# Designs tried in a protein design run: peptides against a protein of PDB entry 5KEZ. Part 270

Target 1, 320 residues: chain A of PDB entry 5KEZ
Amino acid sequence: NVAIYNPFRPWWERYQPVSYKLCTRSGNEDEFRNMVTRCNNVGVRIYVDAVINHMCGNAVSAGTSSTCGSYFNPGSRDFPAVPYSGWDFNDGKCKTGSGDIENYNDATQVRDCRLTGLLDLALEKDYVRSKIAEYMNHLIDIGVAGFRLDASKHMWPGDIKAILDKLHNLNSNWFPAGSKPFIYQEVIDLGGEPIKSSDYFGNGRVTEFKYGAKLGTVIRKWNGEKMSYLKNWGEGWGFVPSDRALVFVDNHDNQRGHGAGGASILTFWDARLYKMAVGFMLAHPYGFTRVMSSYRWPRQFQNGNDVNDWVGPPNNNGVI

## One batch from the design tools (peptide; made by RFdiffusion4, then SolubleMPNN)

Design b2_p27_5_s4 (from b2_p27_5, 13 letters changed)
Fold by OpenDDE base, seed 1:
Structure b2_p27_5_s4 (fold): chain B 320 residues (1-320), chain A 27 residues (1-27)
Amino acid sequence: as target 1 above (320 residues)
Amino acid sequence: STGPGLFVDEGGGTYVGDGSGTYARHS
């Protein structure tokens, strides 16, 4: 991914890829392979946060300032380490003046325009689909068990399906023959927008962001809400079907500022209420549960926003 | 996501984070 120095190596630089090489501040490919093997050998499975909707920001300077040292040029849409060129992006398809998503009530903008300046890949092209599939298949062959598909709301469900159809079965050294990768898709659907979580049910599970948002309000006793109201928790609260839901109290995004779910989101910063929420989630049968493991950073609030929400995890991996 | 993703304020407004600590309202 791009190496960002202002602010200094933020966590979100990991979501600005310039290649599909496996070398970041979290480790290189050999270290990753070693981890996957060690984990599989003791029954711990790995799923990868796959960033396949986009490459890096359009305003990032060209050069070799990346974690793997690969050259890239956002201005000309050149990513030779893949390779991608100007033919592989949705620049001509997006009709907004800025090239960015300007109206989230326009589903075509949400899927064909740049997410906050991130160069939007033309996933309708078989070439692009194949390059992504090759990346994911490399991970499958290493021994991962599945994927979180980042920014799925910004990809057409059919394009995702086309990529998934190219994937190998899981590595038979650790998984039963014919096993398919576990897929869940990050879709932020809190209602009120045209793109729905149900658009993606055919590809796998989806994130249910209403879960953490609503649970937070209940645990916080906002608006007179009570725990007893959770008797029909799940589908009865308007959430997606249990067999399509991946649920969580918080994630890396909504830990920072006022992420999807707003101020209701409970995090480790409010330990007592957070433990109550996580305990309830693990005890209740709705959805596939995910527990967050994060880190503390030096928060500094200005005008209601944490100006240090960029701070990445502790790192001792040299200059990378 | 590129950063914080979507944000909801106390008043129910929805914003998009640009990943750099800034936010823009989209709905």
Scores: peptide ipSAE 0.026, ipTM 0.673, DockQ to the pose 0.054; fails the geometry check
Fold by OpenDDE base, seed 2:
Structure b2_p27_5_s4 (fold): chain B 320 residues (1-320), chain A 27 residues (1-27)
Amino acid sequence: as target 1 above (320 residues)
Amino acid sequence: STGPGLFVDEGGGTYVGDGSGTYARHS
């Protein structure tokens, strides 16, 4: 991915890929392989956060400022380490003036235009699908158990399926023969937009963002809500079917929410309430549960905004 | 240099942060 130095090595640089090389601030491919092997040997499975909707931001300077030193040029859409070129992006499909998503009520914009300037891959192309599949298959062959698909809302479900159909069975050294990768898709569906979580049920589980949001309001006792209202928690609250849901109290994004931008979400910053929420989630049978493991950072609020919400995990001069 | 962040507000709305401290609400 791109190496960002202003601010200094933020967490979100990981979501701006320039190659599919397994070489980042966390280590190289050999170290990753070693970690996967050691984890599998003790029954801990690895699921990779796969960023396949896009490459890096269109405004990032060309050069070799990346975690593996790979050259890239966002301006010309040149990512030779893949390789991708201008033929592999949706620039010609997006009809907005900015090239970015401008109207989330337009499903075509949401999927064909850039998410906050991130270069949008043309996932309709078999070439692009194959490059992504090769990346994911390499991980499968190493021994990962599955994937979180980042920004799935911004990809056509059929394109995702086409990629998934190219995937290998899991490594038989650790998984039963014929096992398929576990897939969960990040889709933010709180209602009111044309794209629905149900559009993605055929590909695997989906993130249920209503879970953490609603649970937060209940535990905070907002709007007169009571714990007793959780009697029909799950589908009764309008959530997706349990067998399609990946549930969580918070994630890395909404953990950084502020004021009107995510006040309902419970995080470790509210330790007592957070423990209640996580305990409830783990005890309740609805959905597949995910527990957040995060870190403290020096929050500095200015006008309701944490100016340090970019801070990544503890590191040594940028190396984790 | 910017990066995306997706946020859910208490009212059920969503925000997109670009990493610069600016957020755009959408629904």
Scores: peptide ipSAE 0.027, ipTM 0.686, DockQ to the pose 0.053
Fold by OpenDDE base, seed 3:
Structure b2_p27_5_s4 (fold): chain B 320 residues (1-320), chain A 27 residues (1-27)
Amino acid sequence: as target 1 above (320 residues)
Amino acid sequence: STGPGLFVDEGGGTYVGDGSGTYARHS
């Protein structure tokens, strides 16, 4: 991915890929392979956060400032380490003036335009699908158990399916023969937008963001909410079917929200309430549960916003 | 700096941050 130095190596640089090389702040491919092997050998499975909707930001300077030193040029859409070119992006397909998503009530531009400047891949192209599948298959062959598909809301479900149809079975050294990768898709559907979680059920599980949002409101006792109202928690609250849901109290994105940005979400900053929420989640049968492991950063609020919400995990000069 | 961040408000609105502490609301 892009190595960002202003601010210094933020967490979100990981979501700006310039290649599919397994060479990042966390280590190189050999180290990753070793970790996956060691984990699998003791029954711990690895699921990769796969960033396949986009490449890096369109405004990032061209060069070799990346975690594996690969050259890239956002301006010309040149990613030779893949390789991608200008023909592999949706620049001509997006019809907004800016090239970015401008109206989230327009499902077409949500999927065809750039997410906050991130260069949007033309996932309808078999070439692009194949490059992504090759990346994911390499990981599968190493021994990962599945994937979180980042920014799935911004990809057409059919394009995702086309990629998934190219995937290998899991590595039989650790998984039963014929096992398929576990897939969960990041889709934010809180109602009110045209894109629905159900659009993605055919590809795998989806994130149920209503879970953390509503649970936070209840445990915080906002708007007169009571714990007793959780009697019909799950589908009874309008959530997706349990067998399609991946649930969580917070994630790396929404734990950085505060005030207008996400005050409902409970995080480790709200230690007591957070433990209550996580405890409830783990005790309740609804959905596939995910527990967040995060870190403290030096929050600095200015005008109600944390100017240090970019801060990544503890590191040694950018290396974890 | 361009970086995505997703946020949820009390009313169910969603926001996309750019990594600088700013965000755009959508619903």
Scores: peptide ipSAE 0.025, ipTM 0.683, DockQ to the pose 0.054; fails the geometry check
Fold by OpenDDE base, seed 5:
Formats: structure tokens, sequence, C-alpha cells
Structure b2_p27_5_s4 (fold): chain B 320 residues (1-320), chain A 27 residues (1-27)
């Protein structure tokens, strides 16, 4: 991915890929293989956060400022380490003036235009699908158990399916023969927009963002809500079917939103309430649970916003 | 910037936050 130095190595640079090389702030491919092997050997499975919707931002300077030193040129859509070229992006499909998503009520924009300037891959192309599948299959062959598909809301479900149909079975060194990768898709659906979580059920599980938002409201006793109202928690609250849900109290994004944490979203900064929420989540049978492991950072609030919400995990001169 | 995360404000409004620290009302 791109190496950003202003601010200094923010967490979000990870989501601006310039290649599919396993060479990042977390380590190189050999180190990754070692980690996956060690984890699998003790029954801990690895699921990769796969960024396949886009490459880096269109405004990033061309050059070799990347975690593996790969050259890239956003201006010409040149990513030779893949390789991708101008033929592999949705610039011609996006009809907005800026080239970015401007209206989230337009599903076509949401999927064909750039997410906050991130160069949008043409996932309709078999070439692009194949390059992504090669990346994911490489990870599968290493021994990962599955994937979180980043920004799934911004990909056509059929394109995702086409990629998933190209995937290998899991590595038989650790998984039963014929095992399929576990897929969960990041889809932000709080209602009010045309794209729905149900559009993606056929590809795997989907993140249920209503879970953390509503649970936070209840535990905070907002709007007169009571813990007793959780009697029908899950589908009774309008959430997706349990067997399609990936649930969580917070994630890295909403942990930082609206002044280092969304108003309703509970985080470790609210220790007591957070423990209550996580405890409830783990005790309740609804959905597949994910527990956040995060870190403290030096929050600095200005006008209600944390100006340091970019701060990444503890590191040594940018290396984790 | 990077992919969006949603958060709900106290008033019930939803926002999209990018990784760079900029946020916009979503709905």
Amino acid sequence: as target 1 above (320 residues)
Amino acid sequence: STGPGLFVDEGGGTYVGDGSGTYARHS
C-alpha cells in the first residue's frame, strides 16, 4: 500500500493498495507465512481484510512511496506491480463531475464511482477479477481461513460472486478437504439507502452495523430504551438473519468517528459500558461475533473532532 | 483517505467518516 508520511503513517494507508504483494508495515510474506502457520497449528485461524474494491487515492503522488517499494502512478492509473492500467478502472463508467461518489442514494454511483477519491477497479472485467482471485488464492494457499471483503457495498454482488467462484479450497494441511473460505462482507446498511445487506447474502455473511449502534443506544439508556427491550434482540430488532450476520460492538472506523467514537457506539474509552456490551454480545446467540482488539492513541479534540483519529497502532518508526 | 465507516450522532444522524479524519453526513 501507499506509504503516507503526512500525517506520519496513518492507519488508513493500509486501505490504499498499490499491489497485492504481502509486504506491509506488519511484515513481509515470509513473516506472514510463519504467523499463519503458527496460528493454524494451535487452532487459531486467520481471516484477511481484503481490499479489492479499489487501489490508492487518485491524488497520491506517483512514485515508489509504498510499503514494498512498488512503483505506481495514480494519475495514469498505472499499477505495474499487479499490473493494472487505465483499462482496469471505472473512470469511464462514473458519470459524476468529480469522479467520486456524490449521492449515496444512487446505487450506480456508489458502485461505479470513486470512494473518497480511491481509484475504483472495474470488477466487471474478467482480467481484474482474475488478478484479485490470484491474490486471494495465494493467501488461501498460504493457509488463511477466509476473508473480510472491504467496501463490499461499493462492489456489485455479481462481481463479488464471480471472484469468489474462482477461489481455491482451503489448504488441506489444516482444513478438511473441500473446505471453502469463510467470507464476510463489509456492507454498511443502517437503512435509508438503496443498497441493502440482503443484496450480498448469496456471497457470505454481512456486517450488521445496526447491532453496535442499537446496543450502544440501549446500554446508554438513550431514548428511554431499557435492557429489558433486548428480549427479542436479533431479528426481532430488524437485523439480518442470524446466519448471515457478523456482529460487533465497534470497529476501527466507528471507533474514531464523531470525536474518536460515534455517539452511540461503545468503545474501550467507555470501559464499563463497553464491557457490558461485549459481555452481552458474547452471551447472546445472535450472529457470528467479532471482538475488537484496539489501542490507545493521544486523542485531541478540536471542535468536537479528534484531530488524531488517523493515529495507527504502536510502531517503531512506522514499522509495526 | 480510506474506506468509510459509519457512526451515529446523538441526534440520530448517520455519518461517513474516512480514515483521514474528514466526515460527512450520510443520511
Scores: peptide ipSAE 0.028, ipTM 0.666, DockQ to the pose 0.062; fails the geometry check

Design b2_p27_6_s1 (from b2_p27_6, 20 letters changed)
Fold by OpenDDE base, seed 5:
Structure b2_p27_6_s1 (fold): chain B 320 residues (1-320), chain A 27 residues (1-27)
Amino acid sequence: as target 1 above (320 residues)
Amino acid sequence: DEEFRESYKKGREWWRKRWAEVDKLLA
């Protein structure tokens, strides 16, 4: 991914890939392989956060400022380490003036335009699908158990399916023969927009963001909400079917949230309430649960916004 | 730094959109 130095090595640089090389601040491919092997040997499975919707930001300077030293040129859409070129992006398909998503009520924009300047891959192309599949298959062959698909809302479900259809079975050294990778898709569906979580059920599980938002409101006793209302928690609250849901109290994004809705999310900053919410989540049978492990950073609020929301995990001069 | 400023602006727009969705849910 791109190496950003202003601000200094933010967490979100990891979500701006310039290659599919397993070479980041977390380590190199050999170290990753070693970790996967050690984890699998004791029954701990690894799921990769796969960023396959896009490459790095449109405005990032060309050069070799990346975690693996690979050259890239966002301006010309040149990513030779893959390789991708201008033919592999949706610049011509997106019809907005800016090239970015401008209207989230337009599903076509949401899928075909750039997410906040991130160069949008043309996932309709078999070449692009194959390059992504090769990346994911390499990980599968190493021994990972599955994937979180980042920004799935911004990909056509059919394109995702086409990629998934190219995937290998899991490594038989640790998994039963014929096992398929576990897939969960990040889809933010809180209602009111044309793209629905149900559009993605065919590809695997989806994130249920209503879970953390509503649970936070209940635990905080906001808006007259009561714990007794949790009697029909799950589908009874309008959530997706349990067998399609990945649930969580918070994630790395909404830990950095603000506003009325964002404030409902419980995080480690609210330690007692957070423990209550996590305890409830783990005790309740609804959905596949995910527990967050995060870190503290020096928050500085200006006009209701944390200007340090970019701060990544504890590091030694950029090395994690 | 213009690059930083543009990146920051886009990031903030993204956040505003996400939280607007949550606000809608809780309205």
Scores: peptide ipSAE 0.006, ipTM 0.342, DockQ to the pose 0.043
Fold by OpenDDE base, seed 4:
Structure b2_p27_6_s1 (fold): chain B 320 residues (1-320), chain A 27 residues (1-27)
Amino acid sequence: as target 1 above (320 residues)
Amino acid sequence: DEEFRESYKKGREWWRKRWAEVDKLLA
């Protein structure tokens, strides 16, 4: 991915790929392989956050400022390490003046235009699908158990399906022969927009962002909410079917006040309430649960916004 | 309480299904 130095190595640089090489601040491919092997050997499975909707930001300077040293040129849409070129992006398909998503009530913009400037891959192309599948298959062959598909809302479900259809079975050294990768898709659906979580049920589980938002409200006792109201928690609260839901109290985005959930989201900063929420989540049968493992950073609020929301994991001069 | 019993039964069913999915990965 792109190496960002201003601010110094933020967490979000991880979500700006310039290649599918497994060399980042977290380590190189050999180290990753070693980690996966060691984890699998003790029954811990690895699920990769797969960033396949886009490459890096369109405004990033061309060069070799990347974690693997690969050259890239966002201006010309040149990513030779893949390789991608101008033919592999939705520049001509997006009809907005800026090239970015401007209206989330327009599903075509949401899927064909750039998410906050991130170069949008043309997933309709078999070439692009194949390159992504090759990346994911390499990970599968290493021994990962599945994937979180980042920014799934911004990809056409059919394109995702086409990629998934190209995936290998899981590595038989650790998984039963014929096993398929576990897929869950990040889809932010709090209502009010045309793209629905149900659009993606055919590809795997989806994130249920209503879960953390509503649970936060209840635990905080906002608006007169009571724990007793959780009697019909799950589908009774308008959530997606349990067998399609991945649930969580918080994620890296809304932990920082970004994305879906708003102020109701509970985090480790509210330790007591957070423990209550996580405990409830783990005790309740609804959905597949995900527990957040995060870190403290020096928060500094200005006008209600944390100016240090960019701070990444604890590191040694950029190396995790 | 019939409502409780049915709710509990449904809950246990979901847990079973959930763990069955996990077991496939851990097998």
Scores: peptide ipSAE 0.005, ipTM 0.291, DockQ to the pose 0.017
Fold by OpenDDE base, seed 1:
Structure b2_p27_6_s1 (fold): chain B 320 residues (1-320), chain A 27 residues (1-27)
Amino acid sequence: as target 1 above (320 residues)
Amino acid sequence: DEEFRESYKKGREWWRKRWAEVDKLLA
């Protein structure tokens, strides 16, 4: 991915890929293989946060300022390490003046325009689908068990399906023959927008963001909410079907939020309430649960905003 | 560096948009 130095190596640089090489600040491919093997050998499975909707920001300068040293040129849409070219992006499809998503009530913009300037891949093209599938299959062959598909809301469900149809079965060294990768899709559907989580049910599970938000309000006793109201927790609260839901109390994004919505999310910063929420989540049968393991950073609030919300995970193996 | 400043700005916009949806839910 792109190496960002101002601020110094933020967490979100990981979501600006310039190649599909496995040599980031998280480690190199050999180290990754080693980890996957060791985990599989003791029954711990690995899923990968796969960033396949886009490449890096359109405003990033061309060069080799990347974790793997690969050359890239956002201006010309040149990513030779893949390779991608100008033919592999949705520049011609997006009809907004900026090239970015300007109206989230327009599903076409949400899927064909750039997410905050991130170069949007033309996932309708078989070539692009194949390159992504090759990346994911490489990981499958290493021994991963599945994927989180980042920014799925910004991809057409049919394009995702086309990619998934190209995927190998899981590595038979650790998984039963014919096993398919576990897929869950990051879709932020809190209502009020044309794109729905149900659009993606055919591809796998989806993130249920209502879960953490609503649970936070209940545990915090906001708006007169009571724990007893959780009797019909799950579908009874308007959440997606349990067999399509991936649920969580918090994630890396909403740990860094602000405002009324952000304040509802429980995190390790509120240790007691957080433990209550996580305990409840693990005890309740609704959805597939994910427990967050994060890190502490030096928060500094200015005008209600944490100016240090960019701080990336601790790194003691050198700056790559 | 303008490149880094713009990238940082986009990062901020990323979570702002996500939280805007949450705010709508809780409004």
Scores: peptide ipSAE 0.005, ipTM 0.316, DockQ to the pose 0.042
Fold by OpenDDE base, seed 3:
Structure b2_p27_6_s1 (fold): chain B 320 residues (1-320), chain A 27 residues (1-27)
Amino acid sequence: as target 1 above (320 residues)
Amino acid sequence: DEEFRESYKKGREWWRKRWAEVDKLLA
């Protein structure tokens, strides 16, 4: 991915890929392979956060400032390490003036335009699908158990399906023969927009962002909410079917006030309430649960926003 | 039933200690 130095190595640089090489701040491919092997050997499975909707931001300077030193040029849409070129992006398909998503009520914009400047891959193309599948298959062959698909809301479900259909079975060294990768898709659906979580049920599980948002309001006792109202928690609250839901109290985005959920989201900053929420989540049968592991950073609020929300995990000069 | 109760108590105590450690790290 892109190496960002202003601010200094933010967490979000990881979501700006320039190649599919397994060479990042966390280590190289050999180290990753070693970790996956060691984890699998003790029954811990690895799921990769796969960023396949886009490449890096359009405004990033061209060069070799990347975690694996690969050259890239956002201006010319040149990513030779893949390789991608101008033919592999949706620049001509997006009809907005800026090239970015301008209206989230337009599903076509949401899927065909750039997410906050991130170069949007043309996932309709078999070439692009194949390159992504090759990346994911490499990970599968290493021994990962599945994937979180980042920014799934911004990809056409059919394109995702086409990629998934190209995937190998899981590595038989650790998984039963014929096992399929576990897929869960990040789709932010709090209602009010045309894109629905149900659009993606055919591909795998979907993140249920209503879970953390609503649970936060209940535990915070906002709007007269009571714990007793959780009696029909899950589908009774309008959430997706349990067998399609990936649930969580918070994630890295809404922990920083971004993504979905707003101020209702409980985090480790609210330690007591957060532990209550996590405990409830783990005790309740609804959905597939995910527990957040995060870190403290020096928050500094200005006009209601944390100006240090970019701060990544503790690191040694950028190396985690 | 008794086995369940003892197991539950043990689990609760374990998690209490674990969360205390986390809180200490975040202090």
Scores: peptide ipSAE 0.006, ipTM 0.328, DockQ to the pose 0.017

